# Peptides against a protein of PDB entry 7SID, part 152

Target 1, 151 residues: chain A of PDB entry 7SID
Amino acid sequence: LHMYLMLLKELPGEEYPLPMEDVLELLKPLSNVCSLYRRDQDVCKTILNHVLHVVKNLGQSNMDSENTRDAQGQFLTVIGAFWHLTKERKYIFSVRMALVNCLKTLLEADPYSKWAILNVMGKDFPVNEVFTQFLADNHHQVRMLAAESIN

## One batch from the design tools (peptide; made by RFdiffusion4, then SolubleMPNN)

Design b2_p30_4_s4 (from b2_p30_4, 10 letters changed)
Fold by OpenDDE base, seed 3:
Structure b2_p30_4_s4 (fold): chain B 151 residues (1-151), chain A 30 residues (1-30)
Amino acid sequence: as target 1 above (151 residues)
Amino acid sequence: EEEERRREEEKKEEEEFLKELEKELERRKS
C-alpha cells in the first residue's frame, strides 16, 4: 500500500501529464486498494488526495482514444464507489472534502459532464449533478468548498 | 440485536463495494 501511494503521489501535475499507458497501469490496482481499505478513513483520504493528479492527466488527454476512455472508466468507478458510500454516511468530513476536490477537478476538466459520469449501482450520475449535492453536506467546510467550486 | 445490525451493515457495505468492483471487472473484460 505504501509503495502504491507513493507512486500516486509522485504523479506529475497538469502541466506535465504522463502517457496514458502509464496512467492506466497506476489505475489497475486502485479499485482493489480502495475496496480493501474502504473503512480506513486515513487511507481513503490519502488515496483521494493523490488521485487528483490522475484527474489532471485525464483532463488533458485525447478523449477519443481507447486508452483515455479506459482510464476514465477505471477512475470514475472508484470515485463512484466513494460517492456511493458517502451517501451512506460512511466517511468523515475530511474524506468528503478530498472527494469534493476530486469532483471539482473533474468539473474543471469536463464542466458539462460529457465524460465525467459516475455509474453507481447500474445508474448514471453526471458529476455536475453529484457535485451540487455536497452543497447540502452536513459539515460546513464541505458545503463551503462545494460552493466555492461552483461559483 | 445490536451485533446483528452491525453485521448486516458491514455486509451491505461489502456488497455495495464489491458490486462496483464487479462492474469494473466486467468493463475490463469488454
Scores: peptide ipSAE 0.029, ipTM 0.490, DockQ to the pose 0.288
Fold by OpenDDE base, seed 5:
Structure b2_p30_4_s4 (fold): chain B 151 residues (1-151), chain A 30 residues (1-30)
Amino acid sequence: as target 1 above (151 residues)
Amino acid sequence: EEEERRREEEKKEEEEFLKELEKELERRKS
């Protein structure tokens, strides 16, 4: 886990996106890691904070590439799982804030949710619609973060 | 009883995450 988190932390930002092939390699273990540590709030928060680099890389890529679609799908699967468990009140506010930051970055890259669509339990949820739900979050800091993101 | 409820909730959470993993695996196969 530590080694993987370190690798995620050291990912280049949106200014210097990685080749999509490299992004795919980094995403391969992500689902397994998230599932394994789903009950650890601190680890989940750390993962969500680090995958912001992945979101930025995905947003700068050519959506016509097969590898891009593959990477987007793998990433969105993980985000969808976090969002789904958030709806079930499984995560504390700090984890929800990290998730909102991921969703914010996705909206900046895809404002109309052309590709940023969460598929959970066979149903599609555009990220722009998902994001508005956090405007009514029980924690004031989460609401504030969501509100300032759309202003 | 409370402990049993907690265990059931944990099983549900695990099942939901595993379903997402299964979805990803099927996507990779296609």
Scores: peptide ipSAE 0.029, ipTM 0.493, DockQ to the pose 0.257
Fold by OpenDDE base, seed 4:
Structure b2_p30_4_s4 (fold): chain B 151 residues (1-151), chain A 30 residues (1-30)
Amino acid sequence: as target 1 above (151 residues)
Amino acid sequence: EEEERRREEEKKEEEEFLKELEKELERRKS
């Protein structure tokens, strides 16, 4: 886990996008790691904070490539899982804030949710619609972050 | 009762998360 988190942390920002092949390699174990540590708030927060770089990389890649779509799918699956559990009130505010930041970054890359669509339990949820739900979050800081993100 | 409730919640969370994983696995098969 530690090594994996370090790898995620070392992902370059949007100024230095990685080859999609490298992104895919990093995403491969992500779902398993997230599932394994789904109840560890600190780990989840850390993961969500680090995958921000993945979003930035995805946003700057050729969205029409199969590899990009694959990476998007893997990533969105994880985000969808976190969002789903968030709806079930399984995560503390700090984790929710990290998730909001991920969603914010997704919206920046895809403002109209053309590809940024969460498929949770067989149903599609455009990220822009998902994002608005955080405007009604129980925690003030989460609401504030969400509100600031759309202004 | 609390212990049982906790276990049921954990199972629910696991099932919910695993459903997303299963979805991804199915996508990869196609």
Scores: peptide ipSAE 0.031, ipTM 0.499, DockQ to the pose 0.309
Fold by OpenDDE base, seed 2:
Structure b2_p30_4_s4 (fold): chain B 151 residues (1-151), chain A 30 residues (1-30)
Amino acid sequence: as target 1 above (151 residues)
Amino acid sequence: EEEERRREEEKKEEEEFLKELEKELERRKS
């Protein structure tokens, strides 16, 4: 886990995006890791913070690329799972804040949720609609972060 | 009862995550 998290952390920003092939390799274990540590709030927070770099890479990539679509799908699957469990009150505010940051970054790259769509339990949820829900979060800091993100 | 509820919730979460994982795996195959 530690080594994997370090690799995620070292991803370059949108200024110098990694080849999509490399991004895909990093995403392959992600679903398994997130599932395994779904109950560990600190690990989940850390993962969500580190995958911000993935979002930045995805946003700067050619959206018409097959590899880009594949990476988007893998990433959105994980985000969808976290969001789904968040609705069931399974995560503390710090995890929710990390999730909001991911969604914020997605909206910066895809303001109209053309590709940023969460498919959870067979239903599609555009990220812009999902993001709006956090404006009504029970925790003050989560609401503030969400509000700041749209300004 | 509380312990049973907790176990049921954990089972539900696991199933939900696994479903998403299976969805992704199926997507990769197609």
Scores: peptide ipSAE 0.030, ipTM 0.498, DockQ to the pose 0.369

Design b2_p30_5_s1 (from b2_p30_5, 13 letters changed)
Fold by OpenDDE base, seed 4:
Structure b2_p30_5_s1 (fold): chain B 151 residues (1-151), chain A 30 residues (1-30)
Amino acid sequence: as target 1 above (151 residues)
Amino acid sequence: SYKKKLEELEKELEELFKEAEKKEKELLEK
C-alpha cells in the first residue's frame, strides 16, 4: 500500500500530463486497492487526494481515443464506488471532502458530464448531478467545499 | 524508474490479490 501511495503521490502534475498508457497502468490496480482498504478511512482519503493527478491527466487527454475511454471508465468505476459508499454513510467527512475535490476536478474537465458519468449498480449518475448532492451534506465543511466549487 | 517501480508494485499486488481471493474462497467454503 505504501508503495502504491508513493507512486500516486509522485505522479506528474497537470503541467506534465502522463501518457495515457501510463495512466492505464496506474489505474489497473486501483480498484482492487480501494476495495482492500475500503474500510480504512485514512487510506481512502489518501488515495482520493492522490488520484487528483489522474483526474487532471484524464481531463487533458483526447476523449476520442480508446485508451482515454478505457482509463476514464476505470477511474469512474473507482469514484463511483466511493460515492456509493458515501451514500451508504460509510465514510467520514474528511473522505467525503477528498471525494468532492475529485468530483470538482472532473467537472472542471467535463462541465457537462459528457463522459464523467458514474455507473453504480447498473444506473448512470452524471457527476454534475452527483456533485450537487454534496451541497446537502451533513457536515458543514463538505457543504462549504461543494458550494465554493460551483461558484 | 517510475515505470519499473509500477511494474514491481503490480506484481506484488497481483500476488496479494490472489492470496486474498484464496482466503475469501476458503471462507466461503467453510
Scores: peptide ipSAE 0.082, ipTM 0.522, DockQ to the pose 0.066
Fold by OpenDDE base, seed 5:
Structure b2_p30_5_s1 (fold): chain B 151 residues (1-151), chain A 30 residues (1-30)
Amino acid sequence: as target 1 above (151 residues)
Amino acid sequence: SYKKKLEELEKELEELFKEAEKKEKELLEK
């Protein structure tokens, strides 16, 4: 875990986008890592904070690429899982803050949710619709962050 | 390189996960 988190931390940002093949390799273990540590709030927060760079990479890629679609799908699966658990009130506010930041970045890359669609339990949820739900979050800072992201 | 480190880690994690899944399966079947 610690090694993986370190690699996530060292992931090149928007200034130096990774080839999509490298992004796919990074995403491959992510679902399993998240599943193993889904109840560890600190780990979840750390993961969500670090995968922001992945979102940026995905947003800059050509949507017509098969690898891009694959990477987007893998990433959205992870984000969908976090959102699902958020709906079940399993995460503290700091984790929700990190998730909102991820969703914000997705909206910046795909404002109309053309590809940014969460599939949870076989149902599709566009990120723009998901994002608005955080405007009613119980925690003030989460609501504020969500509101600032829309304006 | 970063890529090589990532690939190495991926292999290690894959083995770890396979082992964990095996143990979990065995536990659930008991």
Scores: peptide ipSAE 0.085, ipTM 0.521, DockQ to the pose 0.065
Fold by OpenDDE base, seed 3:
Structure b2_p30_5_s1 (fold): chain B 151 residues (1-151), chain A 30 residues (1-30)
Amino acid sequence: as target 1 above (151 residues)
Amino acid sequence: SYKKKLEELEKELEELFKEAEKKEKELLEK
């Protein structure tokens, strides 16, 4: 786990985008890691904080690439799982804060949710619609972050 | 170097995740 988190932390940001094939390799174990440690709030928070770099890389990619679509799909599956568990009230506010930041970054890259669509239980949920739900979060800091992210 | 480290990690995780496939499915179905 710690080795994976280190690699995730070392992922280049927007200024130095990785080739999409490298992003795909990094994403391959991510869903399994998240599943194994879904009860560990600190690990989940750390993962969500570091996957911001993945969003930045995906935002600069060509939509016509098969690798891009594959990477987007794998990433959105993970985000969808976190969102689903958030709806089930399984995560503390600090984890939800990190998730909101991920969604914010997705909206910056795709404001109209052309590709940023969560598929949960066979249904599609555009990220822009998902994001607005955090405006009604039970924790004031989550609501504030969501509100600030819109403007 | 980064690619090499990633490949090594994937090999280690492959064995660890062999039994984790069912757990991921449970996560999404709750």
Scores: peptide ipSAE 0.069, ipTM 0.543, DockQ to the pose 0.055
Fold by OpenDDE base, seed 1:
Structure b2_p30_5_s1 (fold): chain B 151 residues (1-151), chain A 30 residues (1-30)
Amino acid sequence: as target 1 above (151 residues)
Amino acid sequence: SYKKKLEELEKELEELFKEAEKKEKELLEK
């Protein structure tokens, strides 16, 4: 886990995005890692903070290739899982904050949720619609972050 | 270098997941 988180942290930013093939390789274990530590708040927060780099990398891709769609899908699966557990009130505010940041970055890359659609339990949820739900979060900091992200 | 590290990680994680699956199976069989 620690090694994986380190690699996520070291992911190149927007200036020099990784080839999509490399992004796919990075995303490959992510779902499993998240599943293993889904009940660990600190780990989840850390993962969400580091996957921001992935979001930025995915958002910079102008190619609508199969690899791009695959990478987006794998990433969205993870985000969807976090959102699902958030809906079940399984995460503390700090984890939700990190999730909102991820969603914010997704919206910046895809404001109209053309590809940023979460599939949870067989249902599709556009990120723009998901994001608005955090405006009504029980924790004031989450609401504030969500509000700031829209402006 | 990054690619090599990633490959190494994937190998380690694969082993980890296999072990986890075995443990889970064992727990379910008890």
Scores: peptide ipSAE 0.083, ipTM 0.518, DockQ to the pose 0.067

Design b2_p30_5_s2 (from b2_p30_5, 14 letters changed)
Fold by OpenDDE base, seed 5:
Structure b2_p30_5_s2 (fold): chain B 151 residues (1-151), chain A 30 residues (1-30)
Amino acid sequence: as target 1 above (151 residues)
Amino acid sequence: SYKEKMEKLEEELKKKFEEAEKEELKKLLE
C-alpha cells in the first residue's frame, strides 16, 4: 500500500502527461487498494488526493482512443464506488472534500459530462449532476468547496 | 465490448466490497 501511494504521489501532473498505457498500468491495482482500505478514512483521503493527477492526465487525452476510454472507465468505476459509499454516509467530511476535488477536476476536463459519467449499479449519473448534490452536504466546508468550484 | 467490460469491473468491485464487509461483520461479532 505505502509503495503504491508513494507512486501515486509522485505522478506527474498536467505539465508532464503520461502515456495512456502507463496510466492504465497505474490504474490496475487502484480498485483493489480502494476496496481493501475502503473503511480507512485516512487512506481513502490520501488516495483521492493523489489520483487528482490521474484525472488531469485523463482529461488531456484523445477521447476517441480506445485506451483513453478504457482508462476513463476504470477510473470512473472507482470514483463511482466512492460516491456510492458517500451517499451511504460511510465517509467523513475530509474524504468527501477530496472526492469533491476529484469531481471538480473531472468537470474542468469535461464540463458537459460527455465522458465523465458515473455508472453505479447499472445506472448512469453525470458528474455535473452528482456534483450539485454536494451543495447540500451536511458539512459546511464541503458545501463551500462545492459552491466555489462552480462559481 | 467496452460497456460489458465496465459492467464487469463494477460488479467485481461491488463483490469485493461486499465480501470485505461480510468479513468485517464476522470479526465484529466474534
Scores: peptide ipSAE 0.174, ipTM 0.688, DockQ to the pose 0.644; fails the geometry check
Fold by OpenDDE base, seed 2:
Structure b2_p30_5_s2 (fold): chain B 151 residues (1-151), chain A 30 residues (1-30)
Amino acid sequence: as target 1 above (151 residues)
Amino acid sequence: SYKEKMEKLEEELKKKFEEAEKEELKKLLE
């Protein structure tokens, strides 16, 4: 786990995007890792914080390529899972904070949610609409983070 | 209770990620 997290953390940002093939390789174990450590919300928080660089890479890639769509899909699937459970009010605030940061980064890369769309239970939810919900979060820090992210 | 919420979360996350894995496996076969 720690080795994987380290790799995610060291992923180059938007300025120097990795080839999408490399991003895909890093995303492959993500679902498994999240599943294995689903009980540890601190680990989940850490994962969510580290995958921020993935979003930056996705935003700088050719959105029309198959690899880009694949990477986006894999990533958004994970985010969608976290959001779905967040909507059910089962996450502690620290996880929600990390998720908001992910959504913020997604909006920066895709302000109009052209590709940043969460598919949950067969329904599509644009991230911009999802993000707005956190402005009314029960926890003040989550609301503040969401508000700051828009400005 | 908090404990119950966490347990439910664990179960649902497991299901979601398992489903995701299945979908990825299908894509690999396409």
Scores: peptide ipSAE 0.120, ipTM 0.572, DockQ to the pose 0.040
Fold by OpenDDE base, seed 4:
Structure b2_p30_5_s2 (fold): chain B 151 residues (1-151), chain A 30 residues (1-30)
Amino acid sequence: as target 1 above (151 residues)
Amino acid sequence: SYKEKMEKLEEELKKKFEEAEKEELKKLLE
């Protein structure tokens, strides 16, 4: 886990996007790691903070490529799982804060949620609609972060 | 297809969560 997290942390920023093939390789274990540590709040927060680099890479890629769609799909599956568990009240505010930051970054890359759509339990939820739900979060810092992100 | 691949991934994740919940339930009954 530590090595994987360090790898995610050391990813280049948005100024230097990775080849999509590299992004796909990084995403392969992500679902398993997230699932394994889904009940560990600290690990989840750390993962969500580090995958911001992945979001930035996905947002700058050509949406027309199959690899891009594949990477986006795999990533959105993970984000969807975190959001779903958030709806089930499984995560503390600090994890929700990290999730909001991920969603914010997705919206910056895809303001109209053309591809940023979470599929949970067979239903599609555009990230822009998902994001607005955090404006009503029970924790004030989460609400504030969400509000600041849309202004 | 891409759609099938994504559905498979979602199903795998679902299965993992369900297994985890079953284990938690088992622990509660012990």
Scores: peptide ipSAE 0.155, ipTM 0.670, DockQ to the pose 0.523; fails the geometry check
Fold by OpenDDE base, seed 3:
Structure b2_p30_5_s2 (fold): chain B 151 residues (1-151), chain A 30 residues (1-30)
Amino acid sequence: as target 1 above (151 residues)
Amino acid sequence: SYKEKMEKLEEELKKKFEEAEKEELKKLLE
């Protein structure tokens, strides 16, 4: 786990996008790691904070490539799972804060949710619509972060 | 299909999380 988290942490930012092939290799174990540690709030928070770099890389890629679509799909599956469990009130505010930051970064890359769509239980939820739901979050810091991210 | 597998995983994760919470509550009430 620690080795994997270190790899995610060391991902280059928007200034130095990774080849999509490398992004795919990093995403392969992500769903399994998230599932295994779903009950550990600290690990979930750390994962969500580190995958911000993945979003930045996805936003800089060619959307028409098969690898890009595959990477986007795998990443959105993970985010969708976190959002689904968040709606079931399984995560504390600090994890929700990290999720909002991920959604914010997705909106920066795709403000109209052309590709940033969460598929949960067979239904599609555009990230821009999902994001607005955090404006009504029970925790004030989550609401504030969501509000600040819109402007 | 991939879609079916993901939906099944989501449901399984939800159930396991609920079971874990129930077990912890039971321990606190003992």
Scores: peptide ipSAE 0.113, ipTM 0.631, DockQ to the pose 0.173

Design b2_p30_5_s3 (from b2_p30_5, 13 letters changed)
Fold by OpenDDE base, seed 5:
Structure b2_p30_5_s3 (fold): chain B 151 residues (1-151), chain A 30 residues (1-30)
Amino acid sequence: as target 1 above (151 residues)
Amino acid sequence: SYKEKMEKLEKELEELFKEAEEKELKELLE
């Protein structure tokens, strides 16, 4: 786990995008790792923080590429799973915030949610709608935390 | 309006994200 997390941590960002083939290789174990540690909220938070670089790589790729679509699909499956568990209140706020940061990054890369669509329990949820829903659900809590931390 | 509230909240979230990142960096330096 720690070796994999270190690899994710050292991923290049948007300024130095990886070839999509390399992104696919990095994504292969991700779903398994997330599944194994789904109840370890500290690990989940760490994973979500590190996969931000993956989001940036996916956003810089041509959507017409088969490999791009494959990578996007694999990644969105993982994010969708986290979102589903978030809706079920399985994660503490700090983990939810890490997920929202991923969603925000996706929106920046795909403002119109052309590819950034989560499929949860057979239903499609555009990330822009998901993000808006989070803001609505946590508006009061976020404002209170922001007021305390920004001072 | 709802739009204005969302814009404000998005800015507040950005600050929270920044703070979290800074905290993580501090932990790495310790």
Scores: peptide ipSAE 0.017, ipTM 0.450, DockQ to the pose 0.023
Fold by OpenDDE base, seed 2:
Structure b2_p30_5_s3 (fold): chain B 151 residues (1-151), chain A 30 residues (1-30)
Amino acid sequence: as target 1 above (151 residues)
Amino acid sequence: SYKEKMEKLEKELEELFKEAEEKELKELLE
């Protein structure tokens, strides 16, 4: 886990995008890692914080290749799962904070949710619409972060 | 309660995420 998280943390940002193939390799075990540590919300928070770099790389992809779509899909599946469980109020505020940051970054990369669409339970949820829900979060820090993110 | 939330969380995550194979996990993460 720690090795994997370190790899995620060290991903370069928009300034130096990685090849999509490399991004895919890092995303492949992500869902498995999340599943293994489903009992540890701190680990989930850490994962969400570290995948911010992935969002930056995905946003810079202009090729819309199969690999790009695959990477986006894998990433959005994970984010969608976290969002779904967050909506059910099963995550503590620190995890919600991390998720909001991910969604913020997604909106920066894709303001109109052209590709940033969460598919949960067979339904599509554009991130720009999902994000507004956090403006009404029960925790003040989550609300504040959400509000700051759209300004 | 927190315990109940965690139990529900565990169940839902299992449905949403695929469990890792031990061999694959070791190869990728160790």
Scores: peptide ipSAE 0.018, ipTM 0.376, DockQ to the pose 0.127; fails the geometry check
Fold by OpenDDE base, seed 4:
Parts: sequence; structure tokens; C-alpha cells
Structure b2_p30_5_s3 (fold): chain B 151 residues (1-151), chain A 30 residues (1-30)
Amino acid sequence: as target 1 above (151 residues)
Amino acid sequence: SYKEKMEKLEKELEELFKEAEEKELKELLE
């Protein structure tokens, strides 16, 4: 786990995006890692924080590439799962805060949600619309973080 | 499929979120 998280953390920034093939390799085990540590909230929060670097790479890629769509799909699957569960569990503020940071970065990469669309239970949820929902979150810290992220 | 993978992941994570919700709810009521 530590090695994987470090790998995610050390991904090149927006100025030096990785080839999509490399991004795909990093994303492949992500859902399994989340599942493996499904009982460790701190690990999940850490994962959400570290996948920010993946978002940066995905946002710099060609939208017409099949590999890009594949990578985006794998990533959005994980994010969608977190979003769905945090929405159903209204009082899990710590996870929601980590997710907001992730969604913020995603929105920066794709402001108009051209590809950043969460498909949950067969329905599409553009991230820009999802993000605005956190402005009305029940927890004050979540609302504050979301509000600060808009400007 | 991505849909199936998402459903699996959501199910696997649900225990964590359920436990966390219960804990936070208790703290909010204190």
C-alpha cells in the first residue's frame, strides 16, 4: 500500500503528464486497493488525496484517445463510488472533505464536465453539478471547503 | 464492465461508510 500511494503521490504534475499507458497501469489496481482497505477510513482519505495527481494527468490527455476514455472510466468508477456512498451517508464529513478536494481538482481539469461525468446506478452526474451540491452540505466544514474552491 | 465494477466497489466500501456514519452520528448527539 505504501509503495502504491507513494507512486500516486509522485506522479508528474500538469506540466509533465505521463503517457496514458502509464496512467492506465496505475489505475488498474486502484479499485482493488480501495476494496482491500474498505474498513480503513484514513487509507481511503489518503487515496482520495493522492489520486489528485491522476486527475491532472487525465485532464491533459487527448479526449479522442481510447486509452484516455478507458483511464477516465476507471478513475471515475472509483470517484463515483465514493460520491455515491458519501451522499447516502449524510454525516461522513471527513470523507466528503477529501472527496471535495478530489472533485475540485477534477473540475479544474475539466471545468465543463466534458468527460468528468460520474455514472452511478446507470445515471450520469456531471462533476460540476455534483460539486455544487457540496455547497449545501450539512456539515459546515464541507460547505466551507466547497465554497472556497469555487473562487 | 465499469458498471459492475462500480457496484462491486460500492458494496465493498459500504461497511466502512456505515460504521463511520454511526460513529459520527453518535458524536453529533453528544
Scores: peptide ipSAE 0.024, ipTM 0.511, DockQ to the pose 0.112; fails the geometry check
Fold by OpenDDE base, seed 3:
Structure b2_p30_5_s3 (fold): chain B 151 residues (1-151), chain A 30 residues (1-30)
Amino acid sequence: as target 1 above (151 residues)
Amino acid sequence: SYKEKMEKLEKELEELFKEAEEKELKELLE
């Protein structure tokens, strides 16, 4: 786990995008790691903070590529799971803030949610619509972050 | 080198998941 988290942290950012094949390799174990440690708030927070680099890489890719679509799908599945559990009030505010930052970054890359769509329980939820739900979060810092992100 | 590290990590994780019950993402949504 710790080694995986370090690899996520070391992922090149927006200025140095990775080949999509490398992004896919990084994403392969992500869903399993998130599932295994879904009850560990610190691990979830760390994962969400580090996957910001993944979002930046995905936002610069060609959407017409099969590998790009696959990577986007795998990533969005994980984000959708975190969002769903957030709705069920299973995560503390620091985890919710990390999720909001991920969604913010997605909106910056895809403002109209052309590809940034969460599929949860067989239903599609555009990120721009999902994001508005955090404007009513119980924690003031989460609400403030959400409000600042749309302006 | 980064690619090599990722490949090594992937193999290690795959081995760990074979030894333990793999949890599906569906369970995360419960």
Scores: peptide ipSAE 0.018, ipTM 0.373, DockQ to the pose 0.055

